# Designs tried in a protein design run: peptides against a protein of PDB entry 3J47. Part 98

Target 1, 121 residues: chain A of PDB entry 3J47
Amino acid sequence: IRLTNQLKSLKGLQSKLKDVVEYLDKVINKELPINHTILGKLQDVFNLLPNLGTPDDDEIDVENHDRINISNNLQKALTVKTNDELMVIYISNLVRSIIAFDDLIENKIQNKKIQEQRVKD
Target 2, 26 residues: chain B of PDB entry 3J47
Amino acid sequence: NAQYHLLVKQGDGLLTKLQKYGAAVR

## One batch from the design tools (peptide; made by RFdiffusion4, then SolubleMPNN)

Design b2_p23_5_s1 (from b2_p23_5, 16 letters changed)
Fold by OpenDDE base, seed 2:
Structure b2_p23_5_s1 (fold): chain B 121 residues (1-121), chain C 26 residues (1-26), chain A 23 residues (1-23)
Amino acid sequence: as target 1 above (121 residues)
Amino acid sequence: as target 2 above (26 residues)
Amino acid sequence: LEEKLLLLENLIRDAETRLQKLG
């Protein structure tokens, strides 16, 4: 039950992230107006992400077309990094649930052995 | 990517063993 | 990222070792 709920929650998060990407693509394509509230929340998510690599100080002079490609590469790198972090957290929670279930099974076996011994006495 | 897929596969294998064990104890 | 992957691999290995002791 708990593992199934975690997997369902992760699938729900993945679906929401996909919906955010689809929304951003529509905004970039000017099909939808920029929602400042969604953009602000997305910026908050990015600010909670540890350090977007400092661009090495040496290419400040390609003034407009490369900033969109660099922003897209940085956003893509961020999205990939965020996905990798979420997956690491998911697998870590899976392994913790596995260990906790193993301990629960061992406790059940021990309790059964104790009951069988008490019936023989 | 490859190391990540390997780790996921190991976790799935362990989960399958744990499910079998949990079914044998029930 | 690498440190978290290593931690996760260690947790999987620990869980496998526990399961082998119970089987």
Scores: peptide ipSAE 0.317, ipTM 0.853, DockQ to the pose 0.741
Fold by OpenDDE base, seed 1:
Structure b2_p23_5_s1 (fold): chain B 121 residues (1-121), chain C 26 residues (1-26), chain A 23 residues (1-23)
Amino acid sequence: as target 1 above (121 residues)
Amino acid sequence: as target 2 above (26 residues)
Amino acid sequence: LEEKLLLLENLIRDAETRLQKLG
């Protein structure tokens, strides 16, 4: 019973992780805005994952131990991959914000030059 | 890890240059 | 992942080039 519930929870987490990857691809493609609430909840889930990987050593057959280790390593690898994707999106947005700020500064300089020319005429 | 830290450092360097430019245009 | 990292590096380089033209 406990193992079946863990496997169901892991499958549910894998499905949610896929939905997150699809969401992240839409944000990269500018099809959707970043939802900070979704990102925060994902970070919270990932911070809890290290604590989900310690079943106390007391009652499960040797054949289940290898499958649990492979599953935990895969889940950890998927977690790292998702964190890396979130970071890439964060930096991409930072760069876009920087470019937009540069364009705003240039527009301000041009407007100042136009005003100075109008005062001299 | 190392490539990520390098990318973050490049972004921070760009942000710092932009902040200096924004202060010079005021 | 690697393609996204390369895209991000190109965006940083473009922003640096624009900033140098504004200075």
Scores: peptide ipSAE 0.350, ipTM 0.859, DockQ to the pose 0.741
Fold by OpenDDE base, seed 4:
Structure b2_p23_5_s1 (fold): chain B 121 residues (1-121), chain C 26 residues (1-26), chain A 23 residues (1-23)
Amino acid sequence: as target 1 above (121 residues)
Amino acid sequence: as target 2 above (26 residues)
Amino acid sequence: LEEKLLLLENLIRDAETRLQKLG
């Protein structure tokens, strides 16, 4: 039962990671704003993953110990990779927010210049 | 790690400049 | 991952260049 749950969780994480990558590509291409719901769901998966990797104390035969260590190393590597992807998403949002704020400031300056010209006429 | 910290630092620097500019335009 | 980091770096640089023109 435990191995099947780990495999299902890993497949779910892999699917979610793929969705995040696809979302990141749309974010890089400026096509879509960052979906906070995808980010939140990914964080939830990360918070649940450590709990899926804890062996409940059911009899680990020595042959299963090597498989569990390999699985834990892969899970750790996936966790690091997805953390890096989340960070890239976060920075992309920050940069977009900065660009949007810069455009807003430029528009405000232009509007002020237009008003100053109208008061001189 | 190091490249990420560099990008974060660049983003923070840009945010700080943008905040200063936004305050000067108010 | 590296390509995404490069794209983020370019976006930061572009935003800096725009901000310098407005200042």
Scores: peptide ipSAE 0.382, ipTM 0.868, DockQ to the pose 0.694; fails the geometry check
Fold by OpenDDE base, seed 3:
Structure b2_p23_5_s1 (fold): chain B 121 residues (1-121), chain C 26 residues (1-26), chain A 23 residues (1-23)
Amino acid sequence: as target 1 above (121 residues)
Amino acid sequence: as target 2 above (26 residues)
Amino acid sequence: LEEKLLLLENLIRDAETRLQKLG
């Protein structure tokens, strides 16, 4: 039962990481906005990852210490990788917002020039 | 880390320029 | 990761170039 749940959780994490990569690629291609629900669910998975490394109870064998260190290092590496991915999404949205605001300012300047010309005629 | 901080700094620089431009057009 | 960082740098550079043309 415990091993089957770990395998299911790992498959779920792998699927979510794939969905995040696919979402990042669509964000890069300007096709989609940030889905905050996907980001929230991803953060929840990361907040649960430390709990997957919490030793529930009481068998001292040195073989568990090396497996725990490998699991913690893998969790840390996955956390860093996902933090980098979330950051790429954040900056991509910032850049899009900057471009959209610049286009808005240009449109406002053009409209003002047209209005000033109509008052002189 | 360093490349990341560079990208964030570039984004903040753009945002600041855009804010100045928006204030000049207002 | 590196490819995503490079793409982000390109998007920032494009936004800078657009902002300089409209300013």
Scores: peptide ipSAE 0.351, ipTM 0.862, DockQ to the pose 0.718

Design b2_p23_5_s2 (from b2_p23_5, 16 letters changed)
Fold by OpenDDE base, seed 4:
Structure b2_p23_5_s2 (fold): chain B 121 residues (1-121), chain C 26 residues (1-26), chain A 23 residues (1-23)
Amino acid sequence: as target 1 above (121 residues)
Amino acid sequence: as target 2 above (26 residues)
Amino acid sequence: LEEKLLLLSKLIDDALTKLEKLG
C-alpha cells in the first residue's frame, strides 16, 4: 500500500510540474497572464511535501530504513525542482510588473510633453 | 544555485532601476 | 528568460534617459 501511494503522489506531482512548466512557457511567450490558481496549487503541493515524507511511526522495520532514505532523496529532488519553478514564476511576475510600469511612465512623459506644448501656444 | 542567484540579482537590478524611475516621475 | 530581462533593462534605461532630458 505505501509504495503504491508514493508512486501515485510522485505521478501526481510530475503531472503538476509538467502543467506548471507548460504554463510558464505560455507566460514567457506572453500568450497568457500568470494564473494565481496554478501558483497557489503549486505552493500547496510544496507545503504538503514535508508531510508526504512523514512515515506513520508504526512500520519502522530495518528493511524500510533504506526505502525511506530513497523516498526522502526523491522528495528532496522534487522540492528543489518545485522551488526552481516557483522562482521562474516570480521572475515572470516581476518582468510583467516592470513592463506595465514602463508603459505607465511613457504615458506620463507623453502627458507632460502635451501640457508643455499647450503652455507655449 | 549559481545561475539562480544570477537571475535573482538581474531581477533586483531591474527593480532598482524601476524604483529610481518611479521616484523621478514624482 | 535572460533575454527578456535584458530587453526590460534597456526599456527602463531608455525611459530614464527621456526623463532626464525633460527634467
Scores: peptide ipSAE 0.318, ipTM 0.834, DockQ to the pose 0.179; fails the geometry check
Fold by OpenDDE base, seed 2:
Structure b2_p23_5_s2 (fold): chain B 121 residues (1-121), chain C 26 residues (1-26), chain A 23 residues (1-23)
Amino acid sequence: as target 1 above (121 residues)
Amino acid sequence: as target 2 above (26 residues)
Amino acid sequence: LEEKLLLLSKLIDDALTKLEKLG
């Protein structure tokens, strides 16, 4: 039962990571805006990841030490990978915000020039 | 870790510039 | 990624310079 639940949780995480990668590719290609709900759920997964690696104080026999190290290394690697994905998302949002502000500034500059021309005429 | 911190610092610099622009446009 | 951040930083600096010249 525990192993099956871990495998199901890992498959769920893998599917979600795939959806995040696909979403990131669409954001990089400027096809979609960043979904804050997906970002929030990903942050929640990150905050839960350290808790998934805390062994509850039950006496784990010495033969599991290599499997625990592999699990912790995998969890750390997944944490780093998901952090890199979150950074790419954050940068993509910043880029979009900057472009939108540049357009706003250009519109304000154009409006000011039009007003100055109307006062000279 | 170091590349992460560098990327975050670059993002913060861009955000600060963006905020100055937003204040100058208001 | 870094090249894009640099290009955006330049775009921002150019827009500030244009805004300062109009103010």
Scores: peptide ipSAE 0.298, ipTM 0.833, DockQ to the pose 0.205; fails the geometry check
Fold by OpenDDE base, seed 5:
Structure b2_p23_5_s2 (fold): chain B 121 residues (1-121), chain C 26 residues (1-26), chain A 23 residues (1-23)
Amino acid sequence: as target 1 above (121 residues)
Amino acid sequence: as target 2 above (26 residues)
Amino acid sequence: LEEKLLLLSKLIDDALTKLEKLG
């Protein structure tokens, strides 16, 4: 039962990570807006990952040194990957903000031209 | 790391240009 | 990604130039 639940949770995480990567690719390609709810859930999953690699302090069998190093390396690799994903998201939001601002400016320029034409008539 | 910092620096430069433009439009 | 940043920088510069012509 416990191993089956862990395997199910790992498969769920793997599926979710795949969905996040696919979503990030769509955001990079400008096909979809950033969903803040997906990002929040990804951050929550990441914040829970450190708790998956802490054996309760009561089973320090000396044979776990290699397992602890593998777990720490995996956690570090996942931390770096999540940081890279968050950065891509940040840059994508910044790009979207810049485009929206450019559109606002062009609209303001057009409105000013219309007002200047109305004063000459 | 270095590519990351370069990308962040380029983003900050664009944000600064955007802010200057927003101030000129006001 | 870098190409998009360059395109956005150009778009901002074009918008600034249009604004200066209207000022």
Scores: peptide ipSAE 0.294, ipTM 0.829, DockQ to the pose 0.189; fails the geometry check
Fold by OpenDDE base, seed 1:
Structure b2_p23_5_s2 (fold): chain B 121 residues (1-121), chain C 26 residues (1-26), chain A 23 residues (1-23)
Amino acid sequence: as target 1 above (121 residues)
Amino acid sequence: as target 2 above (26 residues)
Amino acid sequence: LEEKLLLLSKLIDDALTKLEKLG
């Protein structure tokens, strides 16, 4: 039962990570806005990851110790991947903010030029 | 870890430049 | 990713230079 649940959770996480990567690529290409719901779902997955690693204290079979280490390494690798995805989202938000500021500044410059022209006329 | 910290540092540098730009526009 | 950060840094620097010319 536990192994099947871990495999199902891993497949679900893999699918979700694929969806996030595809979403991030669309955001990088300016095809889509950042969706806060995707961010919330990524955070939920991250918060669930520590709970998948609690060993119930029943029966340390020596074969489980190597599987636990592999599971911990995989969880660490998934944590790093999730952090990288969150960073790409953060950077994409910064990019959009910078573009919006540049547009606001160009508008302010144009408005100043229009006012200076009106004072000369 | 090191690449992550470098990327965060670059992002913080850009944010600082953006703040200076926003102050110059006021 | 790094290339995008560099492009953004250039865009900000160009915008600052335009403001300094108008001040």
Scores: peptide ipSAE 0.293, ipTM 0.831, DockQ to the pose 0.204; fails the geometry check

Design b2_p23_5_s3 (from b2_p23_5, 18 letters changed)
Fold by OpenDDE base, seed 5:
Structure b2_p23_5_s3 (fold): chain B 121 residues (1-121), chain C 26 residues (1-26), chain A 23 residues (1-23)
Amino acid sequence: as target 1 above (121 residues)
Amino acid sequence: as target 2 above (26 residues)
Amino acid sequence: LEEKVQLLLNLIRSALEKLQKLE
């Protein structure tokens, strides 16, 4: 039972890590409205976290429950913190992309104005 | 959490406006 | 972070206003 719960927690963490990596790759590739993907990944994390903390109701020892609950709460807190850090990185990249696109737009506007002036002369 | 979601929503609104502008400049 | 997002909002608004002047 203890080994099975640790394996389940480890698989959940591994799945979340894989999801985070896949999310980072999708963010780098600009494939999705990135905030919906972040929100979806956060929801997946929040949906998987309760499943890491449900003891299968097999009767074994109250003293191990407190240590497992503390570990699950710590893993939850670490996951939330990691998600917050990833979101900050993501927003920073979004900001950079928006600035670069604004500059591109400004360059196109300037080029159009120069062309219009040349046609009037 | 709530402030972060608000910031994320603001960023999405900006991205959408930027995409519309980029499509109009093409 | 919030200040950077607000700066971007202002840049996008300025870009949209410049586009509307070209139409």
Scores: peptide ipSAE 0.345, ipTM 0.853, DockQ to the pose 0.164
Fold by OpenDDE base, seed 1:
Structure b2_p23_5_s3 (fold): chain B 121 residues (1-121), chain C 26 residues (1-26), chain A 23 residues (1-23)
Amino acid sequence: as target 1 above (121 residues)
Amino acid sequence: as target 2 above (26 residues)
Amino acid sequence: LEEKVQLLLNLIRSALEKLQKLE
């Protein structure tokens, strides 16, 4: 039962990782609003992490226990890495939005100055 | 985990301020 | 990463202050 649950969780993580990559490619290409979907997927990943660690069935060989711990640590590390990549892309889009906004402000300032000059002439 | 959630909350707060300001500039 | 977010926060604050001076 435990191995089947781990395989199912690994497949679920792999599917989520693929969805993250596809979302990242769409965000890079289309400036899609990042926050709600990234937070939701992140929260889902974190909520699935505690379900991987119930320690209460004593009867599968010592050699499988080390491989299971290594696989869980690798999955945690991959999840953290994916979260960091999502965060970097989120920040990058936030930077782009700020730059575009600063340009809009400067354009509005210039237009206001031009109008004030035309009213004084 | 907690630092990541804090960073995301700060980013969302910034985006909300940016949106309010973009609406005031229109 | 935190330093980049703080830089962004400072840029937004400076932009907001520039707009408040124009109203």
Scores: peptide ipSAE 0.332, ipTM 0.855, DockQ to the pose 0.231
Fold by OpenDDE base, seed 2:
Structure b2_p23_5_s3 (fold): chain B 121 residues (1-121), chain C 26 residues (1-26), chain A 23 residues (1-23)
Amino acid sequence: as target 1 above (121 residues)
Amino acid sequence: as target 2 above (26 residues)
Amino acid sequence: LEEKVQLLLNLIRSALEKLQKLE
């Protein structure tokens, strides 16, 4: 019973991870807009994942050590990749905000000049 | 890591300046 | 990436200077 429940939970996690990968691929391909809520939750998941890059020095048989190292390297690479993608998105949003703000400033400057001209006439 | 933190810090500094200016323009 | 950030910094600086001239 306990092992069967663990296997079911692991299969459920694997399915969800597949859905996340498919979503990320669609976002990379610009087929879907970036959903900040999904990316934030994904970041939280990666932050809650134990740093598999620190094998606690507990006796894991040599054959499991290579598989764990490969899994850890893949997870670290995925975490770094996700962080870089989030950073690019953050910078792109910052750029858009700054452009929109510069336009707002220029509009306010123009409106002030028009008002000053109307008071002089 | 260090380059990332530097870039985030620079972005946050820009955002803070942008917010202060937006409040002065309001 | 750094060039875009620098362009943004320059744009914000120019915008602030224009505002200070209007106050």
Scores: peptide ipSAE 0.289, ipTM 0.848, DockQ to the pose 0.218
Fold by OpenDDE base, seed 3:
Structure b2_p23_5_s3 (fold): chain B 121 residues (1-121), chain C 26 residues (1-26), chain A 23 residues (1-23)
Amino acid sequence: as target 1 above (121 residues)
Amino acid sequence: as target 2 above (26 residues)
Amino acid sequence: LEEKVQLLLNLIRSALEKLQKLE
């Protein structure tokens, strides 16, 4: 019973992580706006993740103190990388909003000029 | 951090200019 | 990461130039 519940919880976490990746890909592709609440929760998940030390570096008895420092450095590097990616997405959406608003203003000016010409004819 | 704040400030400056232009065209 | 930041800077510059052309 306990092991089955842990497997179910892990599968649920894997599904949610996949949904987050799919959402981030859509935001990178400019298909969806940034949701600050989703991004905050993603940052919280990264802060709660136990050290994603890639398990692929060999059995060397590095004293527990050096493992904690390498652990904290990798977590900090991942947090910085994630923050920079979120910044890139934010700026990309800001630029898109600026361009769309600029096009709207130009269209409004053109429509006003057409109306003024029709009143003079 | 500093480069980020500079980019955000430039974006906000652009948005403000665009808002002024939109108000002048109304 | 740096390439993505440079791409964003270029997009912001292009948006600024478009806005200045409408003034």
Scores: peptide ipSAE 0.302, ipTM 0.855, DockQ to the pose 0.698

Design b2_p23_5_s4 (from b2_p23_5, 16 letters changed)
Fold by OpenDDE base, seed 1:
Structure b2_p23_5_s4 (fold): chain B 121 residues (1-121), chain C 26 residues (1-26), chain A 23 residues (1-23)
Amino acid sequence: as target 1 above (121 residues)
Amino acid sequence: as target 2 above (26 residues)
Amino acid sequence: LEKQLQLLSKLVDEALTKLQELE
Protein backbone atom coordinates (compact mmCIF):
# COMPACT_ATOMS: atom_id res chain seq x y z
CA ILE B 1 0.00 0.00 0.00
CA ARG B 2 2.60 2.69 1.05
CA LEU B 3 4.94 1.91 -1.89
CA THR B 4 2.01 1.93 -4.35
CA ASN B 5 0.95 5.36 -3.06
CA GLN B 6 4.52 6.68 -3.45
CA LEU B 7 4.66 5.33 -7.02
CA LYS B 8 1.28 6.93 -7.80
CA SER B 9 2.47 10.27 -6.37
CA LEU B 10 5.68 10.05 -8.42
CA LYS B 11 3.68 9.29 -11.60
CA GLY B 12 1.42 12.26 -10.82
CA LEU B 13 4.49 14.49 -10.38
CA GLN B 14 5.96 13.19 -13.66
CA SER B 15 2.68 13.93 -15.48
CA LYS B 16 2.54 17.46 -14.03
CA LEU B 17 6.16 18.04 -14.99
CA LYS B 18 5.36 16.91 -18.56
CA ASP B 19 2.45 19.37 -18.63
CA VAL B 20 4.82 22.15 -17.48
CA VAL B 21 7.29 21.25 -20.27
CA GLU B 22 4.47 21.26 -22.84
CA TYR B 23 3.32 24.64 -21.52
CA LEU B 24 6.89 25.99 -21.74
CA ASP B 25 7.14 24.81 -25.36
CA LYS B 26 3.89 26.68 -26.15
CA VAL B 27 5.34 29.76 -24.41
CA ILE B 28 8.56 29.50 -26.48
CA ASN B 29 6.42 29.18 -29.64
CA LYS B 30 4.43 32.32 -28.55
CA GLU B 31 1.16 30.33 -28.47
CA LEU B 32 0.51 31.09 -24.75
CA PRO B 33 1.44 33.80 -22.23
CA ILE B 34 3.66 32.92 -19.26
CA ASN B 35 1.53 31.70 -16.36
CA HIS B 36 2.93 32.91 -13.03
CA THR B 37 0.76 30.31 -11.25
CA ILE B 38 2.80 27.48 -12.81
CA LEU B 39 6.01 29.15 -11.60
CA GLY B 40 4.57 29.55 -8.07
CA LYS B 41 3.50 25.88 -7.95
CA LEU B 42 6.94 24.80 -9.15
CA GLN B 43 8.58 26.87 -6.38
CA ASP B 44 6.19 25.32 -3.84
CA VAL B 45 7.28 21.85 -4.99
CA PHE B 46 10.92 22.89 -4.44
CA ASN B 47 10.19 24.17 -0.95
CA LEU B 48 8.51 20.83 -0.10
CA LEU B 49 11.41 18.71 -1.47
CA PRO B 50 13.82 19.37 1.49
CA ASN B 51 11.10 18.18 3.89
CA LEU B 52 10.81 14.84 2.02
CA GLY B 53 14.52 14.10 2.78
CA THR B 54 14.50 14.55 6.60
CA PRO B 55 13.99 11.12 8.14
CA ASP B 56 13.09 11.51 11.81
CA ASP B 57 16.46 10.83 13.53
CA ASP B 58 14.88 8.27 15.92
CA GLU B 59 14.74 5.12 13.65
CA ILE B 60 18.28 4.89 12.18
CA ASP B 61 18.43 1.15 11.59
CA VAL B 62 21.41 0.39 9.26
CA GLU B 63 19.16 -0.90 6.39
CA ASN B 64 17.90 2.66 5.66
CA HIS B 65 21.27 4.15 4.51
CA ASP B 66 20.82 2.99 0.88
CA ARG B 67 17.21 4.26 0.80
CA ILE B 68 18.29 7.66 2.20
CA ASN B 69 21.05 7.98 -0.44
CA ILE B 70 18.61 7.08 -3.26
CA SER B 71 16.04 9.56 -1.88
CA ASN B 72 18.68 12.32 -1.60
CA ASN B 73 19.96 11.65 -5.14
CA LEU B 74 16.39 11.66 -6.50
CA GLN B 75 15.66 14.89 -4.61
CA LYS B 76 18.84 16.48 -6.00
CA ALA B 77 17.94 15.31 -9.52
CA LEU B 78 14.40 16.72 -9.15
CA THR B 79 15.87 19.99 -7.78
CA VAL B 80 18.22 20.29 -10.79
CA LYS B 81 15.36 19.48 -13.20
CA THR B 82 13.09 22.11 -11.64
CA ASN B 83 15.93 24.68 -11.68
CA ASP B 84 16.28 23.97 -15.41
CA GLU B 85 12.52 24.48 -15.88
CA LEU B 86 12.62 27.79 -13.95
CA MET B 87 15.51 28.88 -16.15
CA VAL B 88 13.59 28.06 -19.35
CA ILE B 89 10.68 30.15 -17.99
CA TYR B 90 13.07 33.03 -17.18
CA ILE B 91 14.63 32.92 -20.66
CA SER B 92 11.16 32.79 -22.26
CA ASN B 93 10.19 35.91 -20.28
CA LEU B 94 13.40 37.62 -21.34
CA VAL B 95 12.72 36.75 -25.01
CA ARG B 96 9.18 38.17 -24.78
CA SER B 97 10.47 41.36 -23.14
CA ILE B 98 12.97 41.77 -25.98
CA ILE B 99 10.28 41.27 -28.66
CA ALA B 100 8.01 43.79 -26.91
CA PHE B 101 10.92 46.22 -26.72
CA ASP B 102 11.69 45.78 -30.45
CA ASP B 103 8.03 46.50 -31.27
CA LEU B 104 8.12 49.62 -29.04
CA ILE B 105 11.22 50.85 -30.85
CA GLU B 106 9.72 50.25 -34.30
CA ASN B 107 6.64 52.21 -33.16
CA LYS B 108 8.87 55.06 -31.93
CA ILE B 109 10.76 55.08 -35.25
CA GLN B 110 7.47 55.24 -37.18
CA ASN B 111 6.18 58.07 -34.97
CA LYS B 112 9.41 60.03 -35.54
CA LYS B 113 9.09 59.57 -39.34
CA ILE B 114 5.46 60.78 -39.21
CA GLN B 115 6.49 63.89 -37.21
CA GLU B 116 9.33 64.69 -39.64
CA GLN B 117 6.91 64.36 -42.58
CA ARG B 118 4.43 66.74 -40.88
CA VAL B 119 7.18 69.36 -40.33
CA LYS B 120 8.13 69.21 -44.05
CA ASP B 121 4.51 69.76 -45.18
CA ASN C 1 26.26 23.01 -16.01
CA ALA C 2 28.24 24.08 -19.13
CA GLN C 3 25.11 24.32 -21.35
CA TYR C 4 23.39 26.32 -18.60
CA HIS C 5 26.31 28.75 -18.37
CA LEU C 6 26.34 29.17 -22.17
CA LEU C 7 22.58 29.85 -22.20
CA VAL C 8 22.93 32.42 -19.37
CA LYS C 9 25.80 34.11 -21.23
CA GLN C 10 23.68 34.35 -24.42
CA GLY C 11 20.78 35.81 -22.39
CA ASP C 12 23.13 38.39 -20.80
CA GLY C 13 24.46 39.37 -24.23
CA LEU C 14 20.90 39.88 -25.48
CA LEU C 15 20.00 41.92 -22.36
CA THR C 16 23.07 44.13 -22.93
CA LYS C 17 22.03 44.73 -26.55
CA LEU C 18 18.51 45.57 -25.38
CA GLN C 19 19.88 48.06 -22.82
CA LYS C 20 22.03 49.79 -25.47
CA TYR C 21 19.03 49.99 -27.78
CA GLY C 22 16.83 51.43 -25.00
CA ALA C 23 19.47 54.09 -24.32
CA ALA C 24 19.63 54.98 -28.05
CA VAL C 25 15.81 55.34 -28.22
CA ARG C 26 15.82 58.01 -25.45
CA LEU A 1 16.34 27.70 -28.21
CA GLU A 2 19.81 28.97 -29.26
CA LYS A 3 18.54 29.61 -32.81
CA GLN A 4 15.64 31.67 -31.41
CA LEU A 5 18.06 33.75 -29.28
CA GLN A 6 20.17 34.39 -32.40
CA LEU A 7 17.07 35.43 -34.36
CA LEU A 8 16.11 37.87 -31.58
CA SER A 9 19.68 39.23 -31.51
CA LYS A 10 19.45 39.89 -35.28
CA LEU A 11 16.07 41.60 -34.90
CA VAL A 12 17.55 43.92 -32.22
CA ASP A 13 20.55 44.68 -34.47
CA GLU A 14 18.24 45.52 -37.42
CA ALA A 15 16.16 47.82 -35.22
CA LEU A 16 19.36 49.56 -33.98
CA THR A 17 20.49 50.07 -37.60
CA LYS A 18 17.11 51.60 -38.54
CA LEU A 19 17.32 53.91 -35.51
CA GLN A 20 20.82 55.08 -36.49
CA GLU A 21 19.60 55.83 -40.05
CA LEU A 22 16.92 58.12 -38.55
CA GLU A 23 19.39 60.16 -36.49
Scores: peptide ipSAE 0.321, ipTM 0.836, DockQ to the pose 0.175
Fold by OpenDDE base, seed 2:
Structure b2_p23_5_s4 (fold): chain B 121 residues (1-121), chain C 26 residues (1-26), chain A 23 residues (1-23)
Amino acid sequence: as target 1 above (121 residues)
Amino acid sequence: as target 2 above (26 residues)
Amino acid sequence: LEKQLQLLSKLVDEALTKLQELE
């Protein structure tokens, strides 16, 4: 019963992670706005993931140690992959902010030129 | 890791430029 | 990605220069 519940929770987490990656790809492609609530929950999950790996029980049989090491390596690889995705989103947001700011600047420059032309006429 | 930190540093540089320009436009 | 960041940095620098010419 406990192992089946853990496997179900892990499958649910994997499905959610896939949905997040798909959402992230849509945000990169400018198809959807960034949902800050989803990103915050993901960051919280990643901050909790390192705490899931404290082996304070020195009595787990050698056959479980290899599966735990493979699971920890897979979790680390998944953590790195999602950190890379979060970074791409952060950069995409930064780029959008810079473009919006450049447009604001150009609008201010144009407004100043129009005002100078009106004072000269 | 190192490439990630370099990319974040470049983003921070752009953000700093953006902030300086935002202060000059105000 | 790095090339795009550099392009954006240049665009911001050009906009800053145009603003300084108007002051």
Scores: peptide ipSAE 0.309, ipTM 0.834, DockQ to the pose 0.190
Fold by OpenDDE base, seed 3:
Structure b2_p23_5_s4 (fold): chain B 121 residues (1-121), chain C 26 residues (1-26), chain A 23 residues (1-23)
Amino acid sequence: as target 1 above (121 residues)
Amino acid sequence: as target 2 above (26 residues)
Amino acid sequence: LEKQLQLLSKLVDEALTKLQELE
């Protein structure tokens, strides 16, 4: 039961992440307008993520036009890094689920062997 | 991109195996 | 990461085989 619920939750998360990626690709390709509500929620998710770079305080006075490109490059780099971290977390959760499942199977195997031995005695 | 897609495909393969296993344990 | 996924895939396959031998 608990493992099945975790697997279902993880599958639901994967589906939602896929929908977000598909939406972002459509926005990047200018097929859809930017939905401010979705973008705001994504920004909130990114703000809740641990700040994966202390900006080293290298004071570079870069003019306002480069700030948008640097912010976009940093946000892109953060998005890629966040995607990689989410993938690692997803894989790690899969691993834990598999191990717990293997242990469950081994326990079931042992229980069957014990029952067969009791029927032979 | 290509490495990401490969990793996703491997994860999907594992998920499918896990599902088959979950059905066999029932 | 890929090596870990392959290891997990092997563990699952081994466990499947053990389960099938008990049926």
Scores: peptide ipSAE 0.302, ipTM 0.827, DockQ to the pose 0.123; fails the geometry check
Fold by OpenDDE base, seed 4:
Structure b2_p23_5_s4 (fold): chain B 121 residues (1-121), chain C 26 residues (1-26), chain A 23 residues (1-23)
Amino acid sequence: as target 1 above (121 residues)
Amino acid sequence: as target 2 above (26 residues)
Amino acid sequence: LEKQLQLLSKLVDEALTKLQELE
């Protein structure tokens, strides 16, 4: 039962990570706005990952030790991947913020030029 | 790790420029 | 990704220059 639940949780995480990557690609391509709900879900998954890898104290048979080590290495690799995805989201947010500010500055420059022309007339 | 730090540094540079723009627009 | 950040950095620098010319 426990191993099946861990495998199901891992598959669920893998599916969510795939969805986040797909979303990030759309964000990089400027096709979609950054979805804060996806970011929140990714953070929740990241915060739950340490808890998914804690072996609850059930029986240490020696054959389980190699499987536990493989599971821990995979969990570490997934944690790194999740961190990289969060970073891409963060950078994408910064990029969009910068574009929005550039547009705001250009609008202010145009408004100032229009006011200066009106004072000369 | 090194690529991550480089990307963060580039993002910080952009943020600093953005802050300068925001101050000049006020 | 790095190239996109550089393009945004240039766009921001151009807008600062234009704003400074108006002050």
Scores: peptide ipSAE 0.339, ipTM 0.841, DockQ to the pose 0.187; fails the geometry check

